Peptides against a protein of PDB entry 6B4J. Designs and how they scored, part 125

Target 1, 315 residues: chain A of PDB entry 6B4J
Amino acid sequence: DITMQWYQQLQDASMQCVLTFEGLTNSKDSQAKKIKMDLQKAATIPVSQISTIAGSKLKEIFDKIHSLLSGKPVQSGGRSVSVTLNPQGLDFVQYKLAEKFVKQGEEEVASHHEAAFPIAVVASGIWELHPRVGDLILAHLHKKCPYSVPFYPTFKEGMALEDYQRMLGYQVKDSKVEQQDNFLKRMSGMIRLYAAIIQLRWPYGNRQEIHPHGLNHGWRWLAQILNMEPLSDVTATLLFDFLEVCGNALMKQYQVQFWKMLILIKEDYFPRIEAITSSGQMGSFIRLKQFLEKCLQHKDIPVPKGFLTSSFWRS

## One batch from the design tools (peptide; made by RFdiffusion4, then SolubleMPNN)

Design b1_p20_4_s3 (from b1_p20_4, 10 letters changed)
Fold by OpenDDE base, seed 3:
Structure b1_p20_4_s3 (fold): chain B 315 residues (1-315), chain A 20 residues (1-20)
Amino acid sequence: as target 1 above (315 residues)
Amino acid sequence: MDKVLEELEKRIKELEEKRK
């Protein structure tokens, strides 16, 4: 399975990255600890500052992240911080930065769907300049949200239930599994972020180059989802999230083929979703159905709320 | 071409045939 091989390769790369900067993370030296904390803050704080307020502010954040990744000193917490402060600094920063982007999907986008776009455009732009960050974004994303791969983890003999739940993306704390609504909310945020990343390009970069992880991956994601048996509640939820965010872009890219796919979803895939949907889970199913019916009726997919316009970049 | 994409295209074609 090519998809699973890809997943595993990214996970392996992520694990290897962690091992690479283990010296920095496990150091008991006071100076090393200080450097670690400074680098961690320098990597993550700018991402947390991403907002929908102004394009100029977003550019400042981007430039700061890019400068850091380029080995230039940046100001963080009143200190000059550089990845050159430690031989493992760059690997550490790339890992933590990627982790933070995914976390913003998990938290910020989950709560505020429109936040997907400013976060995604920065992530996309950084990915274009720093492909390793992109791979690590995928690795973190896939680990937290296997549905972004996509695949549905299966229970294996001898596996603890909690481990299985974690593999599915659930948070388990004190032997209590996360509530389904919270789980789906987090998964939705990550899928929405992903759907935004694959369609957005940083406007101040070399736009002549191909998107490092563009809409073709979105098309493949849809294909893979549709080729799998649906998972109760999850598939309907995330399919809606994905299409709401990047459906318009996919429509523009794939045109007639896109509409054929939507018809496939409506006429072929919906019955499969319905067959596994309980009465208590009809909400997600109905939402997806209504969305697709509306889109097919109007022969249009609306631009998602929060999509960055030219006016945003002029602010 | 990717097998995943091939399968999607196949399914789309099959549906088109059914709709005729």
Scores: peptide ipSAE 0.588, ipTM 0.942, DockQ to the pose 0.724
Fold by OpenDDE base, seed 5:
Structure b1_p20_4_s3 (fold): chain B 315 residues (1-315), chain A 20 residues (1-20)
Amino acid sequence: as target 1 above (315 residues)
Amino acid sequence: MDKVLEELEKRIKELEEKRK
């Protein structure tokens, strides 16, 4: 399976990255520890500051992240910080930055869906200039949310139940598995972030170049989802999330083919979802159904709430 | 073309034929 091979390659690359900066992370030297903490803060704090308040602020955040990744000194916590302070600094920052983007999907977007767009546009812009960050974003995203690949992890003989649950994306703490609603909320956030990334371009970059991970990956994601047996509750939930965020963009890109795909979902795929949907899970199913019916009826998918407009960038 | 995409196209065509 080429998809699984690609996934594994991403995970291997991510793992190798961690090994590369192990010297920095495991150092007992006081100066090295200080540098590590400074770099970690410099990489993550700007991402946490991303908001829907003003385009000018978003640009400042982008410029700061880009400067850091470019080896330039940046101000963080009242100190000048640079990846050049340690030979492993760049690898460490790229990894932590990518991790933070995904974490914002898992936490911020999960709670506030509109936050997907400002986070995604920064991520996309940084990805365009720093491809390794993009690969690491995918690695983190796919590990936490295998459904973004997509694939459904399977239980293997001899596997511990907790390990299987973690592979599925559940958090397991003190032998207690995460509640289904919280799990789906986190997965939704990550899928929404992904759906936003693949359609957005940083407006101040060279938009003449091809998106490093564009809508064609969204189309493939849909194709792969539809080619798989649905997973109870998960498939209906995430399919809705994905289409709500990037459906309008896909419609514009693929036009007639997009609508044929929606008809396929409604007429061919829905019965498969319904067959595995329990009475307690009807909410997700109904939400997806109503969304698709509305879109098909109106022959339109609305621009998602929170989509960044020209007025945002002028603020 | 990607096998995944090929399968999608196949399924779309099959559905179109059923709707005739």
Scores: peptide ipSAE 0.589, ipTM 0.943, DockQ to the pose 0.736
Fold by OpenDDE base, seed 4:
Structure b1_p20_4_s3 (fold): chain B 315 residues (1-315), chain A 20 residues (1-20)
Amino acid sequence: as target 1 above (315 residues)
Amino acid sequence: MDKVLEELEKRIKELEEKRK
């Protein structure tokens, strides 16, 4: 399976990255610890500052992240910080940056769906300039949300239940698995972020180049989802999230083929989802159904709320 | 075109035929 091979390759690369900067992370040297913390803050704080407020601020954040990744000194916490302060600094920063992007999907986007777009456009732009960061974003995303690959993890003989739950994307703390609603909320955030990334280009980059991970991956994601048996509650939820965020872009790109896909979802895939949906889980199914029916009726998918416009970039 | 996309196209085509 090509998809699973790709998944595994990304995970392996991510693990190798962690091993590469282990010296920095495990150092007992006071100076090394200081450098680590400074680098971590320099990588993550700018991402946390991403907002829907102004395009100019977003550009500043982007420039700061890019500068850091380029080996230039940046100001962070009142100090000058550079990845050159440690031989493992760049690897560490790339990893932590990628991790933070995914975390923003998991947390910020989960709670505020509109936040997907400013985060995604920065991530996309950084990915274009720093492909390794993009790979690490995917690795983190896939690990936390296997449905972004997509695949549904299976229970293997001898596996602990908690490990299986974690593989599914659940958080397990003190032998307690998170509630389903919280799980779905986090997964939704990550899928929405992903759906935004694949359609957005940093407006100040070389837009003539091909998107490093563009809408073609979105089309493939949909194809793979539809080719799989649905998972109760999860598939309906995430399919809605994905289409709400990138459906308009896919419509413009694939046109007639896109609408044929929507009809396939409505007429062929819905019954499969319904068959595995309990009465208590009908909410996600109904939401998806209503969305698709509306879109098919109007022959249009609306531009998602929070989509960045030219006016945003002028602010 | 990869197998995933080919399968999708096949399913779309099959549905189109069914709808006739």
Scores: peptide ipSAE 0.601, ipTM 0.946, DockQ to the pose 0.737
Fold by OpenDDE base, seed 2:
Order: structure tokens, then sequence, then C-alpha cells
Structure b1_p20_4_s3 (fold): chain B 315 residues (1-315), chain A 20 residues (1-20)
């Protein structure tokens, strides 16, 4: 399975990255601890500052992140911080930065769907300049949301139930699994962020270059989802989230082929979702149904709310 | 084209034939 091979390769790369900067993270040296904390803040705080307020502010954030990754000193917490302060600094920052982008998906985007676009455009732009950050974003995303790969983890003999739940993307704390609504909310946020990343390009980069992880991956994601049996509640929820965010872009890219795929979803795949949908899960099902019907009726998918316009970049 | 995309194209084609 090529999809699973790709998944595993990214996870292995992520794990190797962690091992590479283990010296920095486990150091008992006071200076190393300080450097670690400074680098962690420098990598994560700018991402937290991303907002829908102004394009100029977003550019400043992007430039700061890019400067940090380029080995230039940046100001963070009143201190000058550089990845050159430690031999493992760059690997550590790339990992923490990628992790933070995904966290913004599961937290900020989960609560405010519109936040997906400014976060995604920065992530896409950084990915273009720093491919390793992109790979690490995927690794973090896939680990927290296997449905972004996509695959549905299976229970294996000898596996603890809690471990299986974690593999499915659930948070388990003190032997308590998170509620289904919270789980789906987090998964939705991450899928929406991913759907935004694959369609957006940083406007101040070389836009003539191929997107490092573009809409072709979105098309493949849909293909893989449709080739699998649906999962109760999850498939209906995330399929809607994905199509709402990147459906318009896919429509423009794939034209007639996109509509053929959408008809396949409505006429062939949707009944399979219905067959596994319980009365308590009808909300997600109905939402997807209404979306598909509206899109097919109007022969259009609306531009998603929060999509960045030219006016945003002039602000 | 990989197997995943080939399968999608196959299913689309099959549905088109079914709708005729």
Amino acid sequence: as target 1 above (315 residues)
Amino acid sequence: MDKVLEELEKRIKELEEKRK
C-alpha cells in the first residue's frame, strides 16, 4: 500500500528528527536549557500570532519564521535567538514549528474555521522554502489525525484499548477517552487546515514553482477516502469539512472530472455512509447531504468563508 | 497514475455506464 508506505516514511523521518535533537531536549546544562526554551518560543509564538486582521502583519510573521529557519537571529521574548546557538537548533525548531501549525489546526481552527486560511498560507509558504518543515507538518498531522492520510487504524491482537483509541486520534487522559463531539471538532480543524494548505500559495514567493503539496494530493485524498469503507460519523464529518474548504479549488482545477467525482459521492458513496449512520449521528449526515445537493443543484461550490482576498493582502 | 487514482477513474466510469 503506497499510502501506508508514505505514512510510515513520514513517521520514521519525524522520529529520526526527535532523536537528532535529543541532546538539546535532554540536556541538563543551564545554557542548553535556556537555548531550548528560547528556540521553542521563537518557533511557536509567531504561529500563535497569526490572525485574520491584516496581510501586513501576516507578512511580518512569515518573515520572522523564515529568518529563524534561515539561521538569522530573531527577537523573541526580549532576547536575540538563533538556531545557530546549538548544533541541533535547526532540527528542533523545524519540528516544533511543524507541531505548532498542526496544533493550531486542532485548537484554533477547530473553534474558528476561518482561521484555517491565514495559518495555511503561512504554512504553505514556509513549506515551499523549507521542505523539511512540510514533511514534519504531515507527520504531526497524520499522527494526530490518521484520516488526513487517509486510513482507519485497526485494532490489533494484544493492543490495549487506550492505545487503539489514541491511534484513532482520541485523547485519553487518566483512562478517560475524550467525548466524540470534542474528538470530531479537533479532527475537523486539522482536516480544514490541511484542505487550506494544499490550495494556497504564499503570494510573495515564486508562484511559478509547483506547489510542494498541492491540490493533486487533495484529489488523491478524496480518491482514497472513496476507495475505503466509510467510518461512522467520522467520514461524513470530515468529507464535508474537506469539500467545504477546498471543493471550490478542486472544482476549478479538475472541472468536469470533479463533478463526476461529486456525483460518485452522492449516488454511490453516500448510501454507504447512510447505511452505517445511527439516529444520533444524523446531524453530520444531513449536513453533508445538504451540501452535496446544493452544490449539484447549483453546479457550483462556494468560496469558503475566510478565504483570503486581494484586499486582505493590501491591509 | 497510481492504483488509488486508477480505481477512482474506474468507479467513475462504471457509474457513468450505470446512469445510461
Scores: peptide ipSAE 0.591, ipTM 0.944, DockQ to the pose 0.727

Design b1_p20_4_s4 (from b1_p20_4, 8 letters changed)
Fold by OpenDDE base, seed 5:
Structure b1_p20_4_s4 (fold): chain B 315 residues (1-315), chain A 20 residues (1-20)
Amino acid sequence: as target 1 above (315 residues)
Amino acid sequence: MEEELKKLEERIKELEERRR
């Protein structure tokens, strides 16, 4: 399976990255520990500061992240911090930065769907300039949300149930599995972030360059999802999330083909979703149904709430 | 991934044929 091979390659690269900065992470030296913490803060704090408030602030955050990744000193916590402070500093920062972007999908976007767009545009812009960060974003994203690949992890003989649950994306703490609602909320956030990344470009970058992971990946994601048997509650939820965020962009890109795909979902795929949907899971199914029916009726996919406008960038 | 796109296109065509 080519998709699984690609997924595994991403995971291997991510693991190799962790190994490369193991010296920094495992050091008992007080100075090394300080550097590690400073680098971690420098990588993650700017991402946490991303908001929908002003485009100018977003640009400042972007510039700070880019400067850090470029080996320039940046101010963090009142200190001058640079990846050059340690030979493993760049790898560590790239990894932690990518991890933080995905974590913002998992947490911030999960709770505030509109946050997907400012986070995604920064991530996309950084990805254009720093491809390794992009690969690590995918690695973190796909590991936490296999449905973003997409694939549905399978239980293998001899596997512990908890390990299987973790592979599915559930958090398991003290032998307690995460509640389904919380799980779906986190998965939704990550899918929404992904759907935003693939359609957004940093407006101050070189627009002549091809998007490093553009809408063609969104179209492929849909194709793969639709070619798979639906998973109870998960497929309906994430398909809605994805289409709500990037459906308008896909419509503009793929035109008639997009509408044919929506008809396929309504007429061919819905019965398959319905067949596996219990009475307690009808909420996600109904939400998807209503969305698709409205879109087909109006022959339009609305621009998602939170989409960044020209006025945002002038602020 | 290209195979998945081809499969989708085929399914779309099949649906169109059924709707005729």
Scores: peptide ipSAE 0.387, ipTM 0.896, DockQ to the pose 0.844
Fold by OpenDDE base, seed 4:
Structure b1_p20_4_s4 (fold): chain B 315 residues (1-315), chain A 20 residues (1-20)
Amino acid sequence: as target 1 above (315 residues)
Amino acid sequence: MEEELKKLEERIKELEERRR
């Protein structure tokens, strides 16, 4: 399976990255610990500061992240910080930065869907300039949300139930599995972030270059989802999330073929979703149904709430 | 990617044929 090979390659690259900076993370030296903490803050704090308020502030955040990744000193916590302070500094920062982007999907976007767009445009822009960060974003995303690949993890003989639950993306703490609503909320946030990344380009970059992970991957994702058997509640939820965020962009890109795909969902795929949907899960199913019916009726998919406009960049 | 796209396109085609 080529998709699973891709998944595994990204996971392997992520693991190799961790091994590369192990010296920095495991160091007991006081100076090394200080450098680690400074680098971690420098990588993660700017991402947490991303907001929907002003394009100018977003540009400042982007420039700071890019400067850090370029080996330039940046101000963080009142200190000058550079990846050159340690031989493993760049690898560590790339990993932590990528991790933080995915965490913002998992947390911020999960709670505030409109936050997907400013986070995604920064992530996309950084990915364009720093491909390794993009690969690490995918690795983190795929690990936390296998549905972003997409694939559905299967229980294997000899596997612990908790490990299987974690593979499915559930958090398990003190032998207690996460509630389904919280699980779906986190998965939704990550899928929405991904759907935003694949359609957005940093406006101050070289637009002549091809998007490093563009809408073609969105089309692939849909194709693969639709070629798989639906998973109860999960498929209906995430398919809605994905289409709400990037459906308009896909419509513009694929035009007639996109509408044929939506008809396929309504007429062929919905019955399969319905067949596995329990009474307690009808909410997600109905939401997807109503969305698609509205879109098909109007022959239009609305621009998602929070989509960045020219007015945002002038602020 | 190409395999999944091909499969999707085939399914779309089949659906269209059925609807005619």
Scores: peptide ipSAE 0.392, ipTM 0.898, DockQ to the pose 0.826
Fold by OpenDDE base, seed 2:
Structure b1_p20_4_s4 (fold): chain B 315 residues (1-315), chain A 20 residues (1-20)
Amino acid sequence: as target 1 above (315 residues)
Amino acid sequence: MEEELKKLEERIKELEERRR
């Protein structure tokens, strides 16, 4: 399977990245430990500061991240920090930055769906300038949310149940598996972030360049999901999340083909989802159904709540 | 990627044919 090969390559590259900066992470030297912590904070704090408040603040955050990745000194925690402080500093920062973007999907977007857009536009802009960060974003995203690939992990012979649960994206702590609602919430956040990334471009970049991971990947994701047997509760939930966030953009890009796809979902795919949906899981199914029926009836997909407008960038 | 897209397009066409 070409998709699985690609996924594995991403994971291998991510693992190799970790090995590359192992000297920094495993150092017992006090100075190296300090550098590591400073670099980690410099990479992650700006991402945590991303908000829907003002475009000017978002630009400042972007510039800070870009400066850090470019080898320039940045102020973090009242200190001057640079990736040049250690030979492995750049690789470490790229990895931690990518990890943090995905974590914001998992946590912030999961709780506040509108947060997807400001996070995504920064991630997209950084990805354009720093492709390795983008690859690492995908690696982290797909590992935490295999449904973003998409694929459904399978139980292998001899596998521990907990390991299988982790492969499915569940958190397992102290032999307790995460509650289904929390699991779906985290998966939703990551899918929503992904759906936002593929449609957004940093407005202050070179717009003549092709999006590094654009809407064509969204169309592929839909195609692959629809070509797979649905997974109980998961497919209905994430399909809704994806379409709510990037459906309007896909509609504009693919036009008639997009509407044909929606009809295919309604007429062909819904019965398949319904067949595997238990009475306790009808909520996600009904939500998806109502969304699609409304869109088909009105011949329009609304712009998602939180979408960044021109007024945002003037603030 | 191309294979999945092709399969989707085929499914769409099949659906259109069934509606005619």
Scores: peptide ipSAE 0.377, ipTM 0.891, DockQ to the pose 0.780; fails the geometry check
Fold by OpenDDE base, seed 3:
Structure b1_p20_4_s4 (fold): chain B 315 residues (1-315), chain A 20 residues (1-20)
Amino acid sequence: as target 1 above (315 residues)
Amino acid sequence: MEEELKKLEERIKELEERRR
């Protein structure tokens, strides 16, 4: 399976990255520890500061992240920090930055769906300039949300139940599995972030360049999801999340083909979802159904709430 | 990228064929 090969390749690259900066992370030297912490903060704090407040602030954050990745010194915690402080600094920062973007998906976007757009546009812009960060974003995303690949992890003989649950994306703490609602909330956040990334371009970049991971990947994701047997509650939830965020963009890009796909979801895929949906899980299914019916009826998909407008960039 | 697009088109076609 080419999709699984891609997944594994990204995971391998991520693992290799971790191995590369292991010297920095495992160092007992006080100076190395300080550098590590400074770099970690420099990589992650700007991402946490992303908000919907003003485009100018978003640009400042972007510039700071880009400067850091470019080997320039940046101010963090009152100190000048640079990836050049350690030979493994760049790899470490790229990894932690990518991790933080995905974490904002599972936390911030999960709680505030509109937050997907400002986070995504920064991520997209950074990805354009720093492809390795993009690959690491995918690696982190895929690991936390296998449905973003997409694939549904399967239980294998000899596997511990907790390990299987973790593979599915559940958090397991103290032998307690995450509640389904919290799980779906986190998965939704990550899918929404992904759906936003694939459609957004940093407005201050070279627009002549192709999106590093554009809508074609969204179209692929959709096609692959539809070719898979649905997973109870998960598929209906995430399909809705995905279409709500990037459906308008896909509609504009693929036009007639998009509408054919939407009809296929309604006519061909819905019965498959319904067949595995229990009475207690009908909420997600009904939400998706209503969304699709509305879109088909109106022959339009609304621009998602929180979509960045020209006015945002002028602020 | 071209190979991916081709594969995608094939998958779309497969979906359409299943609908028939």
Scores: peptide ipSAE 0.325, ipTM 0.868, DockQ to the pose 0.185

